# Peptides against a protein of PDB entry 6O8C, part 219

Target 1, 262 residues: chain A of PDB entry 6O8C
Amino acid sequence: VGLRYEKISLPKIHPRYDLDGDASMAKAVTGVVCYACRTASTLLLYQELMRKGVRWLVELVKDDYNETVHKKTEVVITLDFCIRNIEKTVKVYEKLMKVNLEAAELGEISDIHTKLLRLSSSQGTIESSLQDISSRLSPGGLLADTWAHQEGTHPRDRNVEKLQVLLNCITEIYYQFKKDKAERRLAYNEEQIHKFDKQKLYYHATKAMSHFSEECVRKYEAFKDKSEEWMRKMLHLRKQLLSLTNQCFDIEEEVSKYQDYT

## One batch from the design tools (peptide; made by RFdiffusion4, then SolubleMPNN)

Design b2_p29_8_s3 (from b2_p29_8, 13 letters changed)
Fold by OpenDDE base, seed 4:
Structure b2_p29_8_s3 (fold): chain B 262 residues (1-262), chain A 29 residues (1-29)
Amino acid sequence: as target 1 above (262 residues)
Amino acid sequence: DYEKELEEAFEKAEEEYKKLLEELKKRLE
């Protein structure tokens, strides 16, 4: 999921009382904080989608694992059966030789037996790999997805709502500053209120931006980093499973060549 | 001077925000 970013013009705050300038500044601040709210919402959505994706991928990989295990089991059974049959054949030929009967095929059968045993030995490696994968996929394994629940921002954090509250406060001040600007000149008391509101505006804006940066962006970045790392590992694991499956197919194919002798 | 302090604080905040935005853009691109 890609996020689109808009260029935001940051307001310059002038300390001096200026109705026109203050209105303009307030407008700019409103825009910035509004953008922060929207961005925070987008970041949250992204993370929620990623969490769904993580759960989906976990299930997918588990299914892949089960299929691989099934295939491996099938191949092992077939291979073992073939080996047993070849061994029986070897024994028969040995008996024939013992009674001085020549078997031209004995050498070929023995070679096949050796090849099958070699294939059988590779199954141990496959099994070990599958066990490793299983351990990694376990709840306490290296591919645990607990980070997805811990890292980042969550709806329960109410970050967007908190920012929205601040935005509302800022917007209210902005509208007041628009009115003040329209008056061109304020009475003393109104001027003092304006100055005070300007301070409040700054306070709210600073709080909003701080919250956005620390509670939204930073946490999002941490989540993103963790997700990328985890995703890479999961994809690699899927590749490993595929490789193991292919190895099983290769063995099966090889065994099929010798089934005519069994 | 309160006004000066406010200005400085805001400028600092602006700079931090700009940096953050740039970093975000880099990560999202």
Scores: peptide ipSAE 0.022, ipTM 0.473, DockQ to the pose 0.023; fails the geometry check
Fold by OpenDDE base, seed 1:
Structure b2_p29_8_s3 (fold): chain B 262 residues (1-262), chain A 29 residues (1-29)
Amino acid sequence: as target 1 above (262 residues)
Amino acid sequence: DYEKELEEAFEKAEEEYKKLLEELKKRLE
């Protein structure tokens, strides 16, 4: 009785993976992460440029402030001089009135004196406003630019480099998947490697996306929002400075009208 | 099954991030 060895044919294990689909997926992932990396770089550059712009604007506004303060000081000196001269004149006329001289001119001079004193009182308001502006521009003030150094992303964070590392890993897997696709069929061991690489791809991709969203995009948005708010306040402050400057010029012009009496 | 789920997840993620990136581009221009 001869032992008939039946050749047990191994069941065709159909791979639960699609080599074409996996390659296409890997390509798409590579593209997305690549774009994220480039975007992160662009966002970083934008923030760095904005930081430079912020510093420049602060210095510009400080210069404007100093000019306004200087103008205000000049006006105060001129005004005080005029007041002193008018007061001397008033005293002279008061003495003359005691000798029964007509004091028609005394009334006019006294009115001028009163007007000058009113102008002098307005200087206190201007000074207070300038002090407020100075406090806002000072370190720790409401318009300090410390936020620009704290908010957003910085080169030292190395976010772009970190994303690039992940992109490199993803790209390597993508190229392997292209090769796998070209082979059309993989041996068992290669198939297992392919499946494992697919898991690695997912890991790297999710890590890259999370890093991009949390460490790049969110921080950028925070920086942008803070920047817009700060810029609005700075523009308003510049308008205030201009107004104060104009007030100083107006006072100077008015004082000049009375110089004939001093 | 896990591979199909993974593929679907990547497709969704791709679409989401494409939209995000386009929005970011618009804000930078």
Scores: peptide ipSAE 0.021, ipTM 0.523, DockQ to the pose 0.021; fails the geometry check
Fold by OpenDDE base, seed 2:
Structure b2_p29_8_s3 (fold): chain B 262 residues (1-262), chain A 29 residues (1-29)
Amino acid sequence: as target 1 above (262 residues)
Amino acid sequence: DYEKELEEAFEKAEEEYKKLLEELKKRLE
């Protein structure tokens, strides 16, 4: 789970003036920052996709909840109806029993009534569970998806673009260093320019890598951790809903066995 | 070659990401 990438660092930049070494170093730095740009883009894409997934899952679970509530309501209505009918039947048989008729049948009906009442009592537990789930899914609840908007990096941060600008600057210096290397030796003024460019390269590279680490990677990791935790909880909740639904079906099936008496 | 090593590492990461992306797509179905 999560995007895998290799942690990278800048090569060592030596202050010593060396045309060959500086060209090689600049090439390496360009590669590192290029990797950072691409990685930042990939990390952003991952997060955006996950945000879509989070929204989707929230809606899915809400639908599941509504379906479960509907089923529960249906079962309650059916069960209540059956209980009322069986109670009427009990009354009739009680009257008959007063004249010593149908005693055996009355016992059976009374047992059914007792079973139905037990089923009815279980509805309270289901209702309580549904209420708990509802509260968790509600705004401000424990399973709210507000974190998805707060954590991580966003397109509006323009991190990839910022890194790209720095990469462009670095690349330009790299190309100049290649030319400098080809010259083998530089005039005094050109040498000074080279030295200044090397300082600029270091500055841009450091800025890029710091930005990448602090504004991209760190935030991504925070997002990843939050998403994993949240996802586990949501999936568990969905399983709970399914369990409740199945309980409703089980009750309905059991009630159907007594239809001849209700 | 440091650059080459980085490129190879990134390619591997991209491949892993593609797999992850497919898994996520399936989950969204």
Scores: peptide ipSAE 0.011, ipTM 0.408, DockQ to the pose 0.013
Fold by OpenDDE base, seed 3:
Structure b2_p29_8_s3 (fold): chain B 262 residues (1-262), chain A 29 residues (1-29)
Amino acid sequence: as target 1 above (262 residues)
Amino acid sequence: DYEKELEEAFEKAEEEYKKLLEELKKRLE
């Protein structure tokens, strides 16, 4: 599946007045500029679709972020509750130890307390990571999608329309040259008009191709490169979020092992 | 010289067009 196109022959431009040659040249020029118009339109459409895709991905990642934050919050509440309960138990056993009772059990509970505190510390690292991600996704952050609105070509630029106008002018001259060719010989006045139109053709063609290359192709390439870079970063960020979520689940699982002591 | 420049411009444009179409085809496959 793909775009079908015909191979275009490059126009041979000669300064000499030649009705047959000029008609052939004009035909070739018309073809090239026509393909430029079509290509410009296709590139514009691609960019517009990519912009929609970018917005979609941003929302998706924001949803992932919110889910991770929610899970983290849940785990923090559970962990804090467990720590408080263990601390109460430790105090009770410390009192018993003063009367020389339950020394072995106190050691075990104290170790659990230490482990829970370490888990709490790791939660702080998760929080800092989430804050970093949030900052990157913020409107002024490194992963902001403002570039998508700035880079590349836009419908408001009217590049396709501008090229189409030039194509129309070129096509008109081509049709006239076709008629001139059929006449085999032109009167003096008609010959002068033909020569003048040839100059116009060159002007329009040059303008069209310059516009196509500088305002369409170049900007598209810049957009494409930037989009690919941004996309890679966003996908990496999603993986980071998944990792953080998994860390939260791991903490939750470990805490559940100690719930019997609370 | 102007004519030569125009010919070169057309050649470049044609090559760019071909490359772009090829790239688009790959994406649609």
Scores: peptide ipSAE 0.024, ipTM 0.479, DockQ to the pose 0.019; fails the geometry check

Design b2_p29_8_s4 (from b2_p29_8, 12 letters changed)
Fold by OpenDDE base, seed 5:
Structure b2_p29_8_s4 (fold): chain B 262 residues (1-262), chain A 29 residues (1-29)
Amino acid sequence: as target 1 above (262 residues)
Amino acid sequence: SYEEELKKAFEEAEKEYEELLKELEKLKE
């Protein structure tokens, strides 16, 4: 997953002075660097969109967490209430048992009490799981989104603009080489200028491609890898939250079966 | 020498790049 791009490289630049060849080479270089500019822009846009997505997902998961906590609290209250009522009932039936009445019912109620206590104990494990999830989502936690701000390329880096400047320089030389080609033959001074411009072209192109590779592509790939890993973990965490929510519902349903005894 | 001339050419290119960059930034403000 992620944005796919084609690997680009500069054409071979020959040292030979050739007006036709130099014009063609310059055109090709212009095309390559132009592609680099566009690609850099696209990669930046992708990362910015992903950062927005990351922020959105964090908020979504936090909302899920809060809802789960709320549900858990509701169940705890209900369960505790039920346990208290059953305990009162047990006491009453124990008194009746002393007069040899309702022995079977006492046994049943005691069993229910035991089951409710088991359900109550499970709340501790749910609480522990929620605390773990909270710690992972907290600042400095394993699932913090601070990496999204640090990794990759950012608009403030001005990579696209820097590449565009280099492209402009290259384009100017290309147009000059077109003119030189049209002249077919240059005077000595103009020939020397052409040769130096060719070196400048190489300099700009190399700088552009180096910048593109090291500051755009490499950082993008690092961002992509981290984002994918983080996303997988977040989705897994969300599934864990759902599981905990379902456990709460299951407990609530089980408790409802015993409400007739409360 | 050719090497010296090349060095000068690169320095000039770098200067031009920086100037263009500055100009571009001004236009974007």
Scores: peptide ipSAE 0.022, ipTM 0.433, DockQ to the pose 0.049
Fold by OpenDDE base, seed 4:
Structure b2_p29_8_s4 (fold): chain B 262 residues (1-262), chain A 29 residues (1-29)
Amino acid sequence: as target 1 above (262 residues)
Amino acid sequence: SYEEELKKAFEEAEKEYEELLKELEKLKE
């Protein structure tokens, strides 16, 4: 889980004036910052996709919840109906016995009644579980997705664009250093410009890497951690819902065995 | 070169990204 990326660092920048070395260094710096830009973009895309996934999963789980509630309600109605009918039957047989009429089936009916009552008790547990799940899914609940909007990087942060601007500056200097290298020797003024550009390169590169590290990577990692935790909880909840649904089916199946007596 | 190494690293990251996308798609199924 999560994107794998290589830790990047700026190459060593020597203060010494060296046209060949400076060109090589500038090339390397350009490469590093270019990688940072692309990586930042990829990380952003990942997060945006995850946010979509989060929203989707929330809706999915809500649908699952509603379906489970519906199924539970259906089972409750059926079960209650069956219980009422059995109870009526029991009463009839009891009255018949009081008038000395045979009621050979009373024992069997009473056993069925007992079983149905047990099923009803289990239904109560299902109801409680559903209520708990509902509370967790509610706004402000433990499974709220507010973190997805708060954590990580967002398009509005313009991180990729900011890095791209810095990359452009760096690239420009790199190309100039290539030209300088080709000249083999620079006049005094051009040499001074080269030295100043080298300082600018360092400035831009450092700024880019700091921005990448602090505003892209770090925030991404925080988002990733939160997403993993949240996803685990949501998937577990979904599993719980499925379990509850299955329990409802089990109850329904058991009740169906006694429908002939109702 | 260092640049080549970075490119390779990025390619690996891209592959990982694609895998993650696939995993997410599976989750949607």
Scores: peptide ipSAE 0.014, ipTM 0.402, DockQ to the pose 0.012
Fold by OpenDDE base, seed 3:
Structure b2_p29_8_s4 (fold): chain B 262 residues (1-262), chain A 29 residues (1-29)
Amino acid sequence: as target 1 above (262 residues)
Amino acid sequence: SYEEELKKAFEEAEKEYEELLKELEKLKE
């Protein structure tokens, strides 16, 4: 992400020559830009920490996904095994029914078979859900973390350093204005220099504040909003994974009830 | 005067930024 420099049009400055007022003004400007520098640094740090958090959460959710997939696979294997066994039993009882034997038992076994098939069908739904989650987490997916590297401000932008340079220029002028104030009156040449420095001060201050607002604050706010939205979605997805895992456990438990018939 | 207005504006801005900074520092781990 690059820095955008906008042309700042400065109005013609015709400030009143007042040594006391100019010193006070310069002090205030120095203070404001100083706080801008500190704030920009803090905002940058926040974003960097959040980027680390994002990466951490992505890995966590991927681990959860893999665990869920593993559990699902285990259940599928178990369920398929039970279905195969019960189908063999059904065939045996069907042969017996041809001679009018074991009618009651056949009914019970058939019901179990039907229940197992329903459970098997539910596995398809779980699989579909897992595939959806996988697609969302994949590169280019809806929950990709690419935004974290694109949005906001970065150390490479050198925003804090740029502001610091401007602050240094402003501070230098402020110190000179303090000296000028102490003199009470300036010679003609020094007066002219003072007036020019005042214009420079205004220029630097305007540039600093514009840079701070447009390149630091605005981008930070965009990053913050995006991160909050993304985090909510990720946490919701994690809950979905837990739900799917629980469904697998429920199926496994139910299948275990029929193992005596296989 | 222009100077007075500018002074006041920057003083107010300074206060706002100070408050913001304090808030952010409290939330920073």
Scores: peptide ipSAE 0.017, ipTM 0.480, DockQ to the pose 0.020
Fold by OpenDDE base, seed 1:
Structure b2_p29_8_s4 (fold): chain B 262 residues (1-262), chain A 29 residues (1-29)
Amino acid sequence: as target 1 above (262 residues)
Amino acid sequence: SYEEELKKAFEEAEKEYEELLKELEKLKE
């Protein structure tokens, strides 16, 4: 999971005036910053896609939760109904015993009643677990997705565009340095301009790389780490919901065994 | 060359991105 990108750095810029060297250096710088632009764009796209995925997963998990709650409710209703019926039967048999009538079935029915009550007690545990899950999914909960909107880079930041502007400036200087190289020797004034342009190149390049590192890469890494952690927790939560659902089915199955007595 | 190395690195990143897309598609199913 995630994107592998090369940790890039600017080539060493020599202070010496050298038309051939400066052209080569400028070419290299252009390449590096160009890569930074493309990488920044890719990282942004990744994050935007992940944000969509996060939103989707939240809704999916909420649906799972609702289904589990529904199933639990169904089981509770069924179980309560069975308990009430068994209790009525128990009362009838107890009355018969009081008037000296034998009821061999009373013991069996009482045992069933006890078992049903035990099953009913387990519903409380399921309820508490569901409440915990609900709290985690709620706003401000441990699994809130607010981080997805806050962390990382966003299109509105215009990081790619900013880098592109710097790249354009760098590229312009590079093309000029190619021309300068072709001249083999520059007049005094042209030489001075070349030297100043070299300084500008350095400025633009360093600004670009700093921006890329601090505003693109760093924020991306933070987003990536947060997303991985959150995703793992969400998937685990889904498994918990499935477990709770299965518990409800198990209870329902047990109750069905005793329905002949109700 | 340095440019070739950068290109290769980018291509690798692109491949990983595509793989991620596939994984996300599977998750949506």
Scores: peptide ipSAE 0.009, ipTM 0.401, DockQ to the pose 0.012

## One batch from the design tools (peptide; made by RFdiffusion4, then SolubleMPNN)

Design b2_p30_1_s1 (from b2_p30_1, 17 letters changed)
Fold by OpenDDE base, seed 4:
Structure b2_p30_1_s1 (fold): chain B 262 residues (1-262), chain A 30 residues (1-30)
Amino acid sequence: as target 1 above (262 residues)
Amino acid sequence: MKEIEEKEKKEFEEFKRKMEEEERRAEREA
């Protein structure tokens, strides 16, 4: 679940010279850009935390993989040992049948041997699945985390700082417009300065909103979408590993039943 | 970045044009 933010827009800026209107407009613009700065900071923090989480999850899944591989190896050793013992037993019984042993016992052991061979075949499928998982987790694989370093916004981009500079400029103009409003009437030169500052305010505000939308929000959304997709795939992979582990336990349990016969 | 800057410049120029038009209207009404 990503961070929810409100879509913000600049108020309409009227070209008409109006000290009361201009002060009110400047206040509103200041508020909007202030919100943009705070939001950009929050979005950046979220992405940085998510990047840490991604790295953590990769290591966790690698550990899970290694444990699964270890368990699989243990089961293979046990299974191979059991198969070898059953094969020896079969050979002994075949020799004894030449001397008057019940065919029923040989049949049972032969059935066990067949079952063990089927279990051995299933191990090949588990191995193939583990290899697939390994390939996906490998550098350049489908679950590589390189996107986390490429997508989104980074502290090095200094987006928050850039927005803060623009906010400072806007805030200064807003405070001047509050003073201008208090004067009720400006001299010609002061009026011209006010009009010029209004243009500057518009420029800074537009720049801030453009930067916020294109360099902060858009990149965040792209990062979020990729992170969600990647995380779903990683969680699914972890479930696959668990399934493979359980299959190994099932095989081990079944093999244990036959060890009592060797 | 360049496209954004061009858009911003265009919007600013349009704003400036509107300001100048409003000033000319105010001068004609005085």
Scores: peptide ipSAE 0.026, ipTM 0.453, DockQ to the pose 0.868
Fold by OpenDDE base, seed 3:
Structure b2_p30_1_s1 (fold): chain B 262 residues (1-262), chain A 30 residues (1-30)
Amino acid sequence: as target 1 above (262 residues)
Amino acid sequence: MKEIEEKEKKEFEEFKRKMEEEERRAEREA
């Protein structure tokens, strides 16, 4: 579940000189840009936490993979041993059959041999599946986590700091407009300064909103979408590994039934 | 007084327009 943020917009700025209106407008602008700063910070934090989570999950899945490979290797060794023993037994019985006509026992042993060979074939399928998984997890593979370092916003971008600078400029103008309002009437020179500061306020506000939208929100959304896709694939991969592990256990159990004949 | 106020209003609106155009340009270049 991604962070929900509210879409923010700047209030309308009227060109008319109005000390009361300008103070109110400046207050509203300050509030909006302040919200943008806080939101940008929250979005950044979320992404950093997600990056940590991604790294953790990659290591977890690698461990799961290694365990599965280990189990598969054990089963292969056991199966190969059992096959070799049955093959020796078959050879002995074939020799005895030529001498004493013991046909019934040879048939049973041959059936066991056939079953073991089928199990050995299934191990080949498991191996191929593990190789596929390994390739996907490898550097440059389809499940590589390189996107987590590329997508989204990073502390090095200093987006929050940039927004904070703009907020400081806006806040300074707001405080001046609050003072101007208290004076009720300004001298000509002070009025001209007020008008100029109103233009500056607009400039800083628009710059802040553009930066927030393009450099914070948009990049966050891209990161979020990529993370959700990647997470789904990783969860599916873990299920595949579990399935392969279970298949190894099933084979091991079946082989154990034939060990009494060896 | 009214004529001066109308002139100032027009100048401010023109300023706003220029700022919005610069913002849109920056959005396209980004």
Scores: peptide ipSAE 0.030, ipTM 0.478, DockQ to the pose 0.034
Fold by OpenDDE base, seed 2:
Structure b2_p30_1_s1 (fold): chain B 262 residues (1-262), chain A 30 residues (1-30)
Amino acid sequence: as target 1 above (262 residues)
Amino acid sequence: MKEIEEKEKKEFEEFKRKMEEEERRAEREA
């Protein structure tokens, strides 16, 4: 998952004074930097949307966690109730056995009691797993979303605005070069200005491309990679929660088999 | 005319080189 962008590079700038060539070059540079501005804006928007998605997913997983904890608690209460009832029944039958009642019924109840105690022991492992998940989701945990606020580019960086300023400067020079081309021949002073503007254009263009590459693209790629890694871990955690929920349902179903003895 | 063009070409190439060096320095500091 990620935005595809085309690799852009500045056209070759020839040092030769050529009014036609310089106008064409300036047009090409304007196009490249314009594309960089648009791409930077799109990359920023993508990251902002992803940050919203990350926050949404965190809340969803927290809800899943709370539901799992609730289900676990319900099962613990039910299981404890069943154990207490079976223990009372065992005591009654032990007293009756002293008075010549059938030993076979006591054996069955004792087996049920043993099975319930085993189920109760499994609740400890579920609790430990839930605690681990809670720790991972906690602030500062391994699955904290703090990276989403740190990585990538942000509106406050004003990268798009900075690139737009450079684009405006480049565009102004391009329009001047169109005029210069139309004149076919420049006076000495105008020729010197043209040469100087060509240097300025190169300066602005290189600054724009460096800023785009280092401050927009690189940071975006880092954000993208981190988001993909984090997303995989979160999806795995959701599967773990589902597994724990299913274990709780399995225990509840097993306990329901003994309802006739409760 | 040719000598002036060669001088301008050299000056522009030197400017380009300086800009590329500054860009590479900025990339290393980043």
Scores: peptide ipSAE 0.028, ipTM 0.482, DockQ to the pose 0.033; fails the geometry check
Fold by OpenDDE base, seed 1:
Structure b2_p30_1_s1 (fold): chain B 262 residues (1-262), chain A 30 residues (1-30)
Amino acid sequence: as target 1 above (262 residues)
Amino acid sequence: MKEIEEKEKKEFEEFKRKMEEEERRAEREA
C-alpha cells in the first residue's frame, strides 16, 4: 500500500499591500512548503525501503527457482533410471515368450513402460516452463529489477535539501512580515522592501511547489505504479514455480509406484 | 523543466504586474 499524502496547494496570494494579510499569507505558505518538505522526505524513505524489498524478493525467487530446478533434475534422473530398468525387463520377457512362458506379465510391464514414457514427456513441458521463468528473471528480462534503480526519487537528487533551502527563504520572509505587521505602518522604503519580499516569497513558493509536484510526487507515483505491477508479476511467477515443484513431486510419487516392479 | 520554468516565470511576472497595478491604484486613491 503506497503512502497516502494530501494534495497541497498554495494559498491565494493577493496583490494588495496588506500587512496583516501578507503576514497571514506568508504563514500559510510556510506551512504548505514545510509539509512538502516532510512529505518529500517520507516519499523518499518509502522508495528506499521498497528498493531493499525488491532486491530481497529477487533473491528469494531465485532461490525458489534453483530449488525447483534441483527437484526437477532429481526426478528426471529417477525417471530415466526406472525407464531403463523396465526396458531391460521387457527385453527379458520377450526372450522368454519365445520359449512359451507367461504372456500376462509382459502386458503389465508394457503398460508400465507406456505410463513412464508419458511421464517423461511431461518433463519437457516443465523444462520449457523453467526456461521461460529463467528468461524472465535474467538481466534484461521482463522481471528485471532495473526499474527500481531508475524510477522514482533518490537521495542523490537532493530534492529534500532543495526544498529546505526554499523553505528557509520563505520562512525568513515570513518572520519579516510578522515584524512588519507589528509595526502597523511602514515607512516608504520599508514598504517597498515588503512588496519586493512578497514577490520573492511568491517566487520561492511556486518554485517549491513545482519542484515538489514534478520531481517528488510525480516520480514517486511512477515508482509506485511500477513497483505494484512488478510485485504482482513476481508473485505470480513464484506461484508458477510452486506449481512446477508440485508437478515434480507428483511425478516422483507415481514413479515410486513402479519401482517395486523393477 | 523549461516549460515549468517558463510557466513559473509567466505567473511571477503576472503577479508583479498585478502588484504594480494595485500600487498605482493606491497611489491614485491617496
Scores: peptide ipSAE 0.026, ipTM 0.458, DockQ to the pose 0.931; fails the geometry check

